Peptides against a protein of PDB entry 3QIS. Designs and how they scored, part 39

Target 1, 334 residues: chain A of PDB entry 3QIS
Amino acid sequence: PSLELSRREFVFENVKFRQLQKEKFQISNNGQVPCHFSFIPKLNDSQYCKPWLRAEPFEGYLEPNETVDISLDVYVSKDSVTILNSGEDKIEDILVLHLDRGKDYFLTISGNYLPSCFGTSLEALCRMKRPIREVPVTKLIDLEEDSFLEKEKSLLQMVPLDEGASERPLQVPKEIWLLVDHLFKYACHQEDLFQTPGMQEELQQIIDCLDTSIPETIPGSNHSVAEALLIFLEALPEPVICYELYQRCLDSAYDPRICRQVISQLPRCHRNVFRYLMAFLRELLKFSEYNSVNANMIATLFTSLLLRPPPNLMARQTPSDRQRAIQFLLGFLL

## One batch from the design tools (peptide; aimed at target 1 L170 V172 F184)

Design b2_p17_7_s2 (made by RFdiffusion4, then SolubleMPNN; from b2_p17_7, 10 letters changed)
Fold by OpenDDE base, seed 5:
Structure b2_p17_7_s2 (fold): chain B 334 residues (1-334), chain A 17 residues (1-17)
Amino acid sequence: as target 1 above (334 residues)
Amino acid sequence: EPSFEEILKEMGGPLPA
């Protein structure tokens, strides 16, 4: 069996969070026998491609002189955004197109990723006084490493934050402040807030706006701004309530005093973001006659974002654990 | 618990210009 490929090198320029890019190529059976093709893992890989890449179709049959179009889809989800922001991963891969009883054909994938404030840690974002696209990639790596070390120091109740007056971290990320301040000013009376989906084009504009600028006003509908806040919280590498406190939140869920003590043990930026969001959501609940928002809906929605099980426990989350997690958050909304 | 506006004031208000 033999294949002819129309292209073997693919470049994906300016890859962004949640923005789909597609490149197409053709494969043709230039042999005299039917052939089966498939994308196969490299020797040490479990998957034929990185998590941000997909081939469609990834396998098939070709009759003699038959041609098929293959799409290479690049999409950075919440599952890949953090490792691309840090530069731990890159827009580079090699695909192996295997022909049954034939040869392997290698495809080269390359490109560049544009960093996002989405998928960046709360600690790193509190140190970023400028939009992430203005920060050199080398400095992003340093900010993530320093953020990890300061988080650990804060949990250990050790050294006071180096109070160098010019480099004090923000109390909350500017991106969270911008989203919540917009919603507080313009969306408290918005009917079906957090219940109506945003527009995908507006969501992309909001993400690009937060990555590149400090706007006076966020573009898009109140629904798109509200969904952008949910996407931001979902994309955090560590949730607003740190994974280490997850079980203690569940164990305390019916004691409001213990719940407040658990929250007091959060790192400073996480604790500030939690208090800021809870204050906003309590304010939003005062307008329930206008916005159709109630405490049970908000607690159910935000619990999955703010109080995520650690990755090792995700598959073991019981309905009782989810109910305790919701009850924990309700104690801050009522 | 402090109001949303009180928390904003404690946190330094709007983004420093």
Scores: peptide ipSAE 0.133, ipTM 0.827, DockQ to the pose 0.250
OpenDDE base, seeds 1, 2, 3, 4: peptide ipSAE 0.099, 0.102, 0.119, 0.122; ipTM 0.817, 0.815, 0.827, 0.830

Design b2_p17_7_s3 (made by RFdiffusion4, then SolubleMPNN; from b2_p17_7, 9 letters changed)
Fold by OpenDDE base, seed 4:
Structure b2_p17_7_s3 (fold): chain B 334 residues (1-334), chain A 17 residues (1-17)
Amino acid sequence: as target 1 above (334 residues)
Amino acid sequence: EPSFEEILKAMGGELPE
């Protein structure tokens, strides 16, 4: 069996969070026998491609002189955004197109990723006074490493950050401030807020806006701005309630005093963001007659974002654990 | 309780111009 490939080198320029890019190529069976093709893992890999890449179709059958179009789809989800933001991973891969009883064909994937404030830690964002696209990639790496060390120091109740160090961190990330301030100003009376999806084009504009500027006004509908806040919270590498406190939140869910004590143990930026969001959501609930938002809906929605189970426990989350998590958050909304 | 605006101002601070 033999294949002809129309292209073997693919470049994905300016890859962004949640922006799908597609490159297509053709494979043709120039042989006299039917052939089965598949993308196969390299020797040390479990998957045929990196998590941000997909081939469609990834396997198939070709009759003699048959041609099929293959789409290479690049999509950076919440699962890949953090490692791409840090430069730990890059838009580079090699795909192995295997032909059964035939040859291997190598495809080269390359490109560049544009960092996003989405998928960046709260600690790093609190240090980032300018849009992320203005920050050199080398400094982003340093900020993530420093953010980890400062989180650990904050958790250990070690010496308050020397108030004299040149740049005091923000109390909350500017991106969260911008989103919440916009929603507070313009969306409190918005019917079906957090219930109506945003527009994908508007979401991309909001992401690009937050990555590149400090706008006076966020573009898009209130629904898109609201969804952008949800996406932001979901994309956090460490959720607003740190994984370390997850079980304690569940255990305390029916004791409002213990719940407040657990929150007081969060790192400063996480605690600030939590309190800020709870204050906003309580304000939003005052307008329930206009926005159709209620505490149970909000608690159910935001619990999955703010109080995410640690990755090792995610597969083991019980309905009881979810209800406890919701109850924990309800104690801050009521 | 502080108004949300007071919390917003206290928590958001002045964004650097």
Scores: peptide ipSAE 0.049, ipTM 0.762, DockQ to the pose 0.367
OpenDDE base, seeds 1, 2, 3, 5: peptide ipSAE 0.036, 0.033, 0.036, 0.039; ipTM 0.765, 0.756, 0.758, 0.761

Design b2_p17_7_s4 (made by RFdiffusion4, then SolubleMPNN; from b2_p17_7, 8 letters changed)
Fold by OpenDDE base, seed 3:
Structure b2_p17_7_s4 (fold): chain B 334 residues (1-334), chain A 17 residues (1-17)
Amino acid sequence: as target 1 above (334 residues)
Amino acid sequence: EPSFEEILKAMGGEEPA
């Protein structure tokens, strides 16, 4: 069996978080026998491609002289955004198109990624006084490394961050401030806030706006701005309540005094973001007659975002753990 | 707990002029 490929080199320029890009190519059976094709893992890989890449179809049959279009889809989700923002991973891959009883065909994937404030740590964002797209990629790496080291020092030593000669970090990320300030000013009376989905095009505009500017006004509907806040919180490499405190939050869920003590042990930026969000959500609940928002809905929604189980807890969160997590947040909303 | 407005002022006071 043999194939002819219309193209073997693919370049994905200016890849962004949540922006789908597609490149297509044709494969043709130029042999005299039917063939089965599949994308296969390389010798050391578990998957045929990196998590941000997909082939469609990834397998199929071709009769003699048959041609099929294959789409190479690049999509950076929350699962790949952090490693791409840090430059740990890149828009580079090699795909192996295998023919049953035939040859391997290699496809080269290349391109560039544009960093996002989505999927960047709260610690790094508190050090970024400018939009992330204005920050050199080399400095993003340094900011993530420094942020990790300072977080670890803050958790272990309870030492106030040495307010050394470096520019003082922001109390909260400017991106969180902008989203919440907008929602507070314009969305408190919005019917079905956090219940109605935003528009995908508006979400992309909001992301691009936060990545490239410090706007006076966030573009899009209140629903899109609200969903952008949810996406931001979901995309955090570490949740607003750090993984190290997860179990303690569950254990304290029915004692409001212990819950407050647990929150006081968060790193400064995480603690500030948590208090800011809780203050906003309590304010939003005063307008429940207008926005149809209630404490149980908000607690249920934000619990999954703010209080995530650690990745190493391979066990699915039990219904009891979920209820304790919701109860923990309810103690800050009521 | 500080009011939302107090938190906003405390954080907005670091608006780059």
Scores: peptide ipSAE 0.050, ipTM 0.776, DockQ to the pose 0.319
OpenDDE base, seeds 1, 2, 4, 5: peptide ipSAE 0.033, 0.034, 0.048, 0.037; ipTM 0.756, 0.763, 0.770, 0.770

Design b2_p17_8 (made by RFdiffusion4)
Pose (drawn by RFdiffusion4):
Parts: structure tokens; sequence; C-alpha cells
Structure b2_p17_8 (pose): chain A 293 residues (1-134, 168-310, 319-334), chain P 17 residues (1-17)
């Protein structure tokens, strides 16, 4: 049971939020007998690697002496973007490739991460006047820029918030917001609209903070009480919530053109603005509908 | 929406000026 590896060191340079990278290498069974390989957790872990990293394939069978290409894939999603933004985690790791009843092969993962305004808290973004990778703001300039674009160009946009944008343009929008305060956000209206949804979803703290979440559901049927729960939010969260509710009410005026109705808004934005740490789903859409109407 | 316009005016002053 022996393996030959084309390489054991891999570099993921300039890793960005939601941008896929692949570092490929070949495994060859140079032994005399067939072997089983698999990636294993390091002593006392649950997984063989961190969430932003994956092996494809992560296990297999090799006769002497067939070869197999292994893809080491890096993808920073909403699960890891905040800790990598913060520096609480780095683009580094060790993969232990394990031969069943044999040697262990150690693969070193290194590289660097570029922080994004996506996955960054509303509070910190309101404190930053300049782009992240170039008195506090009422709302983060990034969310204002996305909403400003949609307000200017997308009020009459057919199927707004119902048609997915382009992956390439989403990344261009994110990089644009990370590095600039542009005159115009690049990409179609559908891409800008989806980038907004992704922005809300990627927030480390939702627009409606986690501890106020349950109170919102309980209060869902009293508009006086719902507004008061909103008053308990920090200033930046309260402002973003009010700003978005005003923006969505503005879009509802053009529903005959943009097909944006209360039903779709409620089911789309409720889960983004009001996340927990069933029929609560119903009190939640009721909570949000109370503001839209 | 009047509220949206107020927000946009305040943010334009804070971001563009």
Amino acid sequence: PSLELSRREFVFENVKFRQLQKEKFQISNNGQVPCHFSFIPKLNDSQYCKPWLRAEPFEGYLEPNETVDISLDVYVSKDSVTILNSGEDKIEDILVLHLDRGKDYFLTISGNYLPSCFGTSLEALCRMKRPIRERPLQVPKEIWLLVDHLFKYACHQEDLFQTPGMQEELQQIIDCLDTSIPETIPGSNHSVAEALLIFLEALPEPVICYELYQRCLDSAYDPRICRQVISQLPRCHRNVFRYLMAFLRELLKFSEYNSVNANMIATLFTSLLLRPPPSDRQRAIQFLLGFLL
Amino acid sequence: DDELHEFNEEMEEQVRD
C-alpha cells in the first residue's frame, strides 16, 4: 500500500468571498497491491478539513497502479466569510490523506484571504466610510449603493427579485463594493437585486438581531407592539430595517411592472431579515407584512 | 415613499460629499 503524489503543497492566493478556486493533483498507487485512500480528521476533529475547503474525491480505490486526480476546492461561503473577514481564521490547513492500513500523507494548505464588505456586520460597516479593501453612517454605504441602483433603474424591472442574476456579475458587484464607491454598480438589475439578497443573508448579525427574533414572533399580531420591538434594535439595525421596508413599499407601487407583490416580498425577505440563531414561519411573515401594508 | 426619500437624501450627503 503505497501512493505517489504529484505534489503535497497547495497555495490558494487571493481567496475571495464566493469565488471558487481549485488546486488539482494526481495520486498514483505505486505499490504492488491495491490500496484504499481517504482524507481523515486530524486528532480530535469532526471533519478532515475546514468548511471552506473540500477534496474531490475525498476517498477511493486504486489498483496498482492506476492514477486519480484529486481536486482541492476552496469556496468561502456565508458560513466562513465573517471569520475569514475578521482574521479569526486564515487560509491555512493540513489535509491528512490516509491509506487504509498504511502511511499517512500530509498535504499543506496555505494562501491568503481578501476581506469583503459582505459578511461584515452592519455596525462595523456604518463605522467605515471608505471601501474595506480600497459620526457613523445611517446605513452602510454598500447597502445604500445597491438600493440606490435598484431605485434608479429597476422600479419597472420585470420579475425583480424573482429572476437570478449572473454569477460573474455578482462577483463583480461584490468586488466593486469591496474596493470602490462607484458612480454605477456594474451588472444587470437582476444581479444587483440578488447581490442585495446575498448581502442581507451574509450579515453576521441579521437586520433584526437574534435576541429580538422571538419577541417579534410573539408580538406578530399587534402593529403597535411590533414597531416597539423594532425600536429595541441598535440604531444601525433599526435604520436598515426601516430603510428596506420603505424601499420595498416603494417597489410595491410599481407591481404591475416589476411583479413585486406582498406575497413574494413576505416569503423572500422574512427569512433574510428575521433569522433564528413551522407556524412561526407564519407569525414571521405576519410580522413583516405588518410593516409593508 | 417619503421615508425612503429622506434616507436617500441623508445618505447622499454622507456618501457623496

Design b2_p17_8_s1 (made by RFdiffusion4, then SolubleMPNN; from b2_p17_8, 9 letters changed)
Fold by OpenDDE base, seed 5:
Structure b2_p17_8_s1 (fold): chain B 334 residues (1-334), chain A 17 residues (1-17)
Amino acid sequence: as target 1 above (334 residues)
Amino acid sequence: DKELEEFLKEMRKQIYE
């Protein structure tokens, strides 16, 4: 069997978080026999492509002189955004298109990624006074390394040594402040807030706005701004409640005094974000007659975002653990 | 909430000064 490919080199320019890009090519059976094609893993890989890439179709049959269109789809989700922001991964891959009893055909994928404040750590964002797109990539790497070291020192109860010539970190990320300040001003009376989904075009505009500017006003509907806050919290590489405290939150869920002690042990930026969000959500609950928001709905929604199980425990979360996690958060809303 | 008002005021200063 043999194939003819219309293209073998693909360039994805200016790849962004949650923005789908597509490139298409044709494969034709120029042989005299039917062939089965599939994308196969390279040596030592478990998957035929990186998590941000897919082929559609990824396998199929071609009769003699048959042609099929294949779509290469690039999409950066919450699962790939952090490693692309750090430069640990890049928009580069090699796909192997295999023919049964035939040859391998290599496809080259290349491009560039544009960093996002979505999927960046709270520690790095607290050090970032300018939009992430204004920060040189070399400086982003330094900010992530410094952020890791400060988190470890905070967990070890090491007092930071004297403030050398480094600029004082923000108390919370500017992106969190912008989202919550907007919602507090304009969305407290919004019917079905956090229940109605935002518009996908508006969500992309909000992400691009936060990545490139410090706006006076966030664009889009209150529903889109509210969903952007949820997406931001979900995309955090480490949740607002650090993984190290997850089990202690569950164990303390029915003791409001111990719950407050657990939160006091969070790194400074995480603790500030948590307190700020709880203060906002308590204010939102005062307008329940207008916005249809109640404490159980908010606790259920935000628990999955703020208090995530560690990756090694995700598959083992019981209904009891979920109820304890909700009860923990309710103790800060009521 | 007094805590929210304090955060809003302090962060406004840190972002725009």
Scores: peptide ipSAE 0.361, ipTM 0.911, DockQ to the pose 0.963
OpenDDE base, seeds 1, 2, 3, 4: peptide ipSAE 0.330, 0.330, 0.352, 0.354; ipTM 0.902, 0.900, 0.908, 0.908

Design b2_p17_8_s2 (made by RFdiffusion4, then SolubleMPNN; from b2_p17_8, 9 letters changed)
Fold by OpenDDE base, seed 3:
Formats: sequence, structure tokens, C-alpha cells
Structure b2_p17_8_s2 (fold): chain B 334 residues (1-334), chain A 17 residues (1-17)
Amino acid sequence: as target 1 above (334 residues)
Amino acid sequence: DEELQQFMEELREQIYS
């Protein structure tokens, strides 16, 4: 069996978080026998492609002289955004199109990724006074490394290194401040806030706006700005309540005094973001008559974002653990 | 909320300074 491929080299320029790109090619059975094709893992890989890449179809049968279109879809989700922002991964891959009893055909994937404030750590963002797209990639790596070291020192209650001439970090990321300031000013009376989905085009505009500028006003509807805040919190590599404190939050969920002590042990930026969000959400709850938002809905929604179980415990979360997590947040909303 | 207002004012100065 043999295949003819219309193209073997693919370039994905300016790949962005949550923006789907597609490149298509054709494969043709130029042989005289039916053939089965599949994308196969390279040696030592578990998957035929990187997490941000997909082939559709990834397998199939071709009759003699049959042609099929294959789509190569590049989509950076929350699961790939952090590794691409840091430059640990890149928009580069090699796909192996295997023909049963035939040859392997290699496809080269290349391109460039544009960093996002989405999927960047709170610590790194607190050090970024400028939009992330203005920050050199080399400096992003340094900011992430420094952020990791400060997080560890803060968790260990190690004295912050001396106030050397390094610019003081922001109390919270400017991106969170911008989102919350907008929602506070314009969305407190918005019916079904955080319940109605935003528009996908507006979400992309908000992401691009936060990545490239410090706007006076965020574009889009209140629903899109609210959903952008949820997406931001979901995309954080480390949740607002650090994984190390997850179990302690559950254990303290019915003691408001211990809950406050647990939050006081968060890294400075995480603690500030938590307090800022809780203060905002308490303010939003004062307008419940207008916005239809209640404490149980908010606690349920934000618990999954702010108080995520560690990756190793995700599959083991009990309904009791979820209820304790909700109760923990309720103690800051009421 | 006084805490919310303080956060918004302090951060505004830090972001636009």
C-alpha cells in the first residue's frame, strides 16, 4: 500500500490561548489495495501528538483511489497554556502517519506561540507591571523561577529577602484588578451574572486586551467579562488557594477562626487575590435583588476554581470534601 | 466594602504609577 500526501509541512503562526487554528491536507490511496492509516506515537511517546494538537480523522480506511481530508487542529487549552507561556513547550511536533503494512509518513508541525496572562502564575503576574506581550520570553522564564522561589519561601515562613532595589510586586495581578474593577463598576446589577455564558468572540477580545494592554475599560458584555474572570482563575497553574493548603481548608471548613488562619498562610499574592475576590463577591451579594446572585451559587461556582484538589487527589474527591470546600468559602461570603 | 475600596485604590496607584 502507498499514500500520496498533498502537504507534509504545517506552520501555525501566532497561536493564542483558546484560539482554534486549523490546517488541512489530503491523503490519497494511489495503490491498488485498500489501506488503513493511523497516527501513531513516536518512540517513547504515549500519544501521537502533543496535547495542543489533534488530527481529525486520526485513523481510517481508504479504498483504491479514495481521498480523505485530514484536519490538523491546534488548540491551546488550560492544560497546555502554562507550559507554552514558560517556553517549556513550543509549537513544534512531528506526526507519524502510519500505513498498515506500508510506510511511515512524517509530518512537520511548527509555529509560534504568543504568551498569555491566562495560565501564568499569580506570582509572575504580580511582578509584571506591563502587559505580558511586552515582556521578553527570557524575562518570563526568570519571573516564573523567581516566583516559584518566593512562593516556597512564603509557605516556609522564611523572611522575604531584603528590600533590594527590585520593583515591589503588585499586591494582585493587574489582570484580576481590571476584571474585578470592571465587574464592580458595571455588573453589580447584571441579572444572572456568572450564570449566563459570555460570547466567544468577546472572550477572545478580552484575553487579547489583557495580554496586550492596560485598558481603561474591558471590552465586551458583563457576562463575557465575568466568564473571563472564571477562565482566568481556572487557567491558573496554581489555584488561588495553593494545593498545599487544600486539605487544611477542608479540615477547618466549620471553624471560621481556623479558616482565616489557613488563608493567612497563603503566599502574599495568593492571599491578596483571595481577599480581593471575597470582598468583591460580598459586595456583589448586596445586590442579590438585582443580579439574582446568592451565596450558595457563588460559593459552589468559585470553590471549583479557587479551592481545587491537588492533581493526585482529583479522582478521589468525595461529595463530603466538595461540601467542606463550599462551606470553607461560605465562611468568607457571609 | 472598605477592604475592597482600599484594594482598588492602592492597586490603581500601583498599576498607573
Scores: peptide ipSAE 0.372, ipTM 0.923, DockQ to the pose 0.950
OpenDDE base, seeds 1, 2, 4, 5: peptide ipSAE 0.365, 0.370, 0.352, 0.371; ipTM 0.922, 0.922, 0.917, 0.923

Design b2_p17_8_s3 (made by RFdiffusion4, then SolubleMPNN; from b2_p17_8, 9 letters changed)
Fold by OpenDDE base, seed 3:
Structure b2_p17_8_s3 (fold): chain B 334 residues (1-334), chain A 17 residues (1-17)
Amino acid sequence: as target 1 above (334 residues)
Amino acid sequence: DEELQKFMEEMRKQIYS
């Protein structure tokens, strides 16, 4: 069996978080026998492609003289955004199109990724006074490394390194401040806030706006700005409540005094973001008559974002653990 | 909340400085 491929080299320019890009090619059975094709893992790989890449279809049968279109879809989700922002991964891959009893055909995937404030650590963002797209990639790496070291020192209650001439970090990321300031000003009376989905185009405009500028006003509807905040919190590599404190939050969920002590042990930026969000959400709850938002809804929604189980415990989360997590947040909303 | 407003105004000055 043999295949003819219309193209073997694919370039995905300016790949961005949550923006789907597609490149298509054709495969044709130029043989006289039916053939089965599939994308197969390279040696030592578990998957035929990187997490941000997909082939559709990834397998199939071709009759003699049959042609099929294959779509190569590039989509950076929350699961790939962090490693692409850091430059640990890149928009580069090699796909192996295997023909059963035939040859392997290699496809080259290349391109460039544009960094996002989405999927960047709170610590790194607190050090970024400028939009992430203005920050050189080399400096992003340094900011992430420094952020990791500062997080560890803060968790260990080690004395913050001396106030050397490094610019003081922001108390919270400017991106969170922008989103919450907008919602506080314009969305307190918005019916079904955090319940109505935003528009996908507006979400993309908000992401691009936060990545490229420091706007006076965020574009889009209140629902899109609210959803952008949820997406931001979901995309954080480390949740607002660090994984190391997850179990302690659950264990303290019914003791408001211990809950406050646990939060006091968060890294400075995480603690500030948590307190800022809780203060905002308490303010939003004062307008419950207008916005139809209640403490149980907010606690349930934000618990999954702010108090995520560690990756190794995700599959083991009990309904009791979820209820404790909700109760923990309720103690800050009431 | 006056503390929240004060915090937001402090952050505004830091972001737009």
Scores: peptide ipSAE 0.655, ipTM 0.969, DockQ to the pose 0.775
OpenDDE base, seeds 1, 2, 4, 5: peptide ipSAE 0.651, 0.652, 0.651, 0.655; ipTM 0.968, 0.968, 0.968, 0.969

Design b2_p17_8_s4 (made by RFdiffusion4, then SolubleMPNN; from b2_p17_8, 9 letters changed)
Fold by OpenDDE base, seed 3:
Structure b2_p17_8_s4 (fold): chain B 334 residues (1-334), chain A 17 residues (1-17)
Amino acid sequence: as target 1 above (334 residues)
Amino acid sequence: DEELQEFLKEMKKQIYE
């Protein structure tokens, strides 16, 4: 069996978070026998491609002289955004198109990724006074490493090293501040806020706006700005309530005094973001007559974003754990 | 919320001043 491929080299320029790109090619059975094709893992890989790449179809049969179109889809989700922002991963891969009883055909995937404030740590963003697209990639790596070290020191209650020569970090990421300031000014009376989905095009514009500028006004509807805040919180590599405090939040859920003590132990940026969000949400709840927002809805929604179980415990989360997590947040909303 | 207003004011200063 043999295949003819219309193309073997693919370049995905300017790949962005949540922006689908597609490249297509054709495979043709130029042989005399039916053939089965499949994308197969390389040696030592568990998957035939990186998490941000997909082939469609990834397998199939071709009769003699049959041709099929294959789509190579590049999509950076919350699961890949962090490693691409840090430069730990890149828009580079090699696909192996295997022909049963035939040859392997190698496809080269290349391109460039444009960093996003989405999927970047709160600590790193607090050190970024400028849009992330203005920050050199080398400096992003340094900011993430420094952010990790500062998080660890803060959790260990180690005295911050001398306030000397480094610019003071922001109290919260400018991106969160911009989103919440916008919602506070313009969305407090918005019916079904956080319940109605935004527009995908507007979400992309908001992401691009936050990645490239410090706007006076965020583009899009109140629903799109609200959803962008949810996407931002969901894409955080470390949730607003750090994984290390997850169990303590559950254990304290019915003691408001202990809950406040647990929050006081968060890294400074995480603690500030938490307090800022809770203050905003309490303000939003005053307008419940207009926006149809209630404490139970908000607590349920934001619990999954702010108080995520550690990845190793995610599959073991009980309904009781979820209820405790909701109760923990309710103690800050009421 | 007074806490919200303080965050908004302080962040505005940190970003634009």
Scores: peptide ipSAE 0.328, ipTM 0.912, DockQ to the pose 0.928
OpenDDE base, seeds 1, 2, 4, 5: peptide ipSAE 0.313, 0.307, 0.300, 0.293; ipTM 0.907, 0.906, 0.903, 0.899

## One batch from the design tools (peptide; aimed at target 1 D181 E283)

Design b2_p18_1 (made by RFdiffusion4)
Pose (drawn by RFdiffusion4):
Structure b2_p18_1 (pose): chain A 293 residues (1-134, 168-310, 319-334), chain P 18 residues (1-18)
Amino acid sequence: PSLELSRREFVFENVKFRQLQKEKFQISNNGQVPCHFSFIPKLNDSQYCKPWLRAEPFEGYLEPNETVDISLDVYVSKDSVTILNSGEDKIEDILVLHLDRGKDYFLTISGNYLPSCFGTSLEALCRMKRPIRERPLQVPKEIWLLVDHLFKYACHQEDLFQTPGMQEELQQIIDCLDTSIPETIPGSNHSVAEALLIFLEALPEPVICYELYQRCLDSAYDPRICRQVISQLPRCHRNVFRYLMAFLRELLKFSEYNSVNANMIATLFTSLLLRPPPSDRQRAIQFLLGFLL
Amino acid sequence: SASEFLETFMEEMKEEVW
């Protein structure tokens, strides 16, 4: 049971939020007998690697002496973007490739991460006047820029918030917001609209803070009480919530053109603005509908 | 109204951003 590896060191340079990278290498069974390989957790872990990293394939069988290509894939999703933005985690790791009844092969993962305004808290963004990788703002300039674009160009956009944007344009929008305060956000209306949804979803703290979440559901049927729960939010969260509710009510005026109705808004935005740490789903859409109507 | 608030708020934000 022996393996030959084309390389053991891999570099993921300039890793970005939601941008896929692949570092590929070849494994060859140079032994005399067949072998089983698999990636294993390091002593006392649950997984063999961190969430932003994946091996494809992560296990297999090799006769002497067939070869197999292994793809080491890096993808920073909403689960890891905040800790990598913060520096609480780095683009580094060790993969232990394990031969069943044999040697261990140690693969070193290194590289660097580029922080994004996506996955950054509303509070910190309101305190930053300049792009992240170039008195606080009422709302983060990034969310204002996305909403400003949609307000200007997308009020009559057909199936707004129902058609997915282009992956390439989403990344261009994110990088644009990370590095500039542009005159125009690049990409189609569908891409800008989806980037807004991704922005809300990627927030480390939702628009409606986690501890106020349960109170919102309980209060879902009293509009006077719902508005008071909103008053308990920090200034930047209260402002973003009010700003978005006003924007969505503005879009409802053009529903005959953009097909944006209360039903779609409630089911789309409730889970983004009001996340927990069933029928609560119903009190939640009721909570949000109370503001839209 | 909600539209008046949105327009005013976005105008004020434009001055802060730019």

Design b2_p18_1_s1 (made by RFdiffusion4, then SolubleMPNN; from b2_p18_1, 8 letters changed)
Fold by OpenDDE base, seed 1:
Structure b2_p18_1_s1 (fold): chain B 334 residues (1-334), chain A 18 residues (1-18)
Amino acid sequence: as target 1 above (334 residues)
Amino acid sequence: SSSDFLKRFMEELRKEVY
């Protein structure tokens, strides 16, 4: 079996969070026999490509002189954004197109990723007074390392760190502040807020806006801004309620006093974000007549975002765990 | 109130960002 490939090198420039890019190429059976092709894992890899890459089709059958178009799709989801933001991963891969009883064909994938405030830690974002795209990538790495060390210190030391003359971190990320400020100003009376999806184009504009600027106003509809807040919370590498406190939240779900004590043990930035969001959501609930938002809906929606099971639990929640998690959050909304 | 907390918090953040 033999194939001809129209292209073997692919460049994905300026890859962004949630922005699909596509490159296409053709494969042709220039042999005299039918062939089956597939993308196969490299040695020691479990997958034929990195999580942000996909080939479509990834396998197929070609008759002699048949041609097929293959799409290489680059899409940075919440599952890939954090590792790309940190520079742990890059827009680089090698694909192996295998022919059954034939040879391998290598495809080179390259490009660059543009960091996003989406998928960046709350701790790092609190240290970023400027948009993330203005921050040198080298400094992003340092900020993530420093964020980890400060989180650890904040968990160990109930003592206020004597904030020496170093630039004080923001109380909450400016990005979440901008989203919530917009929603508070403009969306309290928005019918079906958090129930109507935003527009994908507007979501991309909001993400790009937050990554590149400190706007006076966020672009897009209230629904898109609301969904952007959900996406932001979902994309956090560590949820607003840290994984270490997950079980304690479930255990305390029916004791509002203990729930507040658990929240008080969060790192400063996480605790501030939690309190800020709860204050905002309680304000939205006062406008339930206008926005159709109720405490159960909000608790159900935000619980999945704010209170995630630790990765070691395979992200699985029992129905009981979900109910406890919802009940925990309800104690802050009511 | 939650509203007063939110407003104060927003005002403090505005001063830190702008």
Scores: peptide ipSAE 0.240, ipTM 0.886, DockQ to the pose 0.928
OpenDDE base, seeds 2, 3, 4, 5: peptide ipSAE 0.217, 0.207, 0.152, 0.224; ipTM 0.875, 0.875, 0.850, 0.878

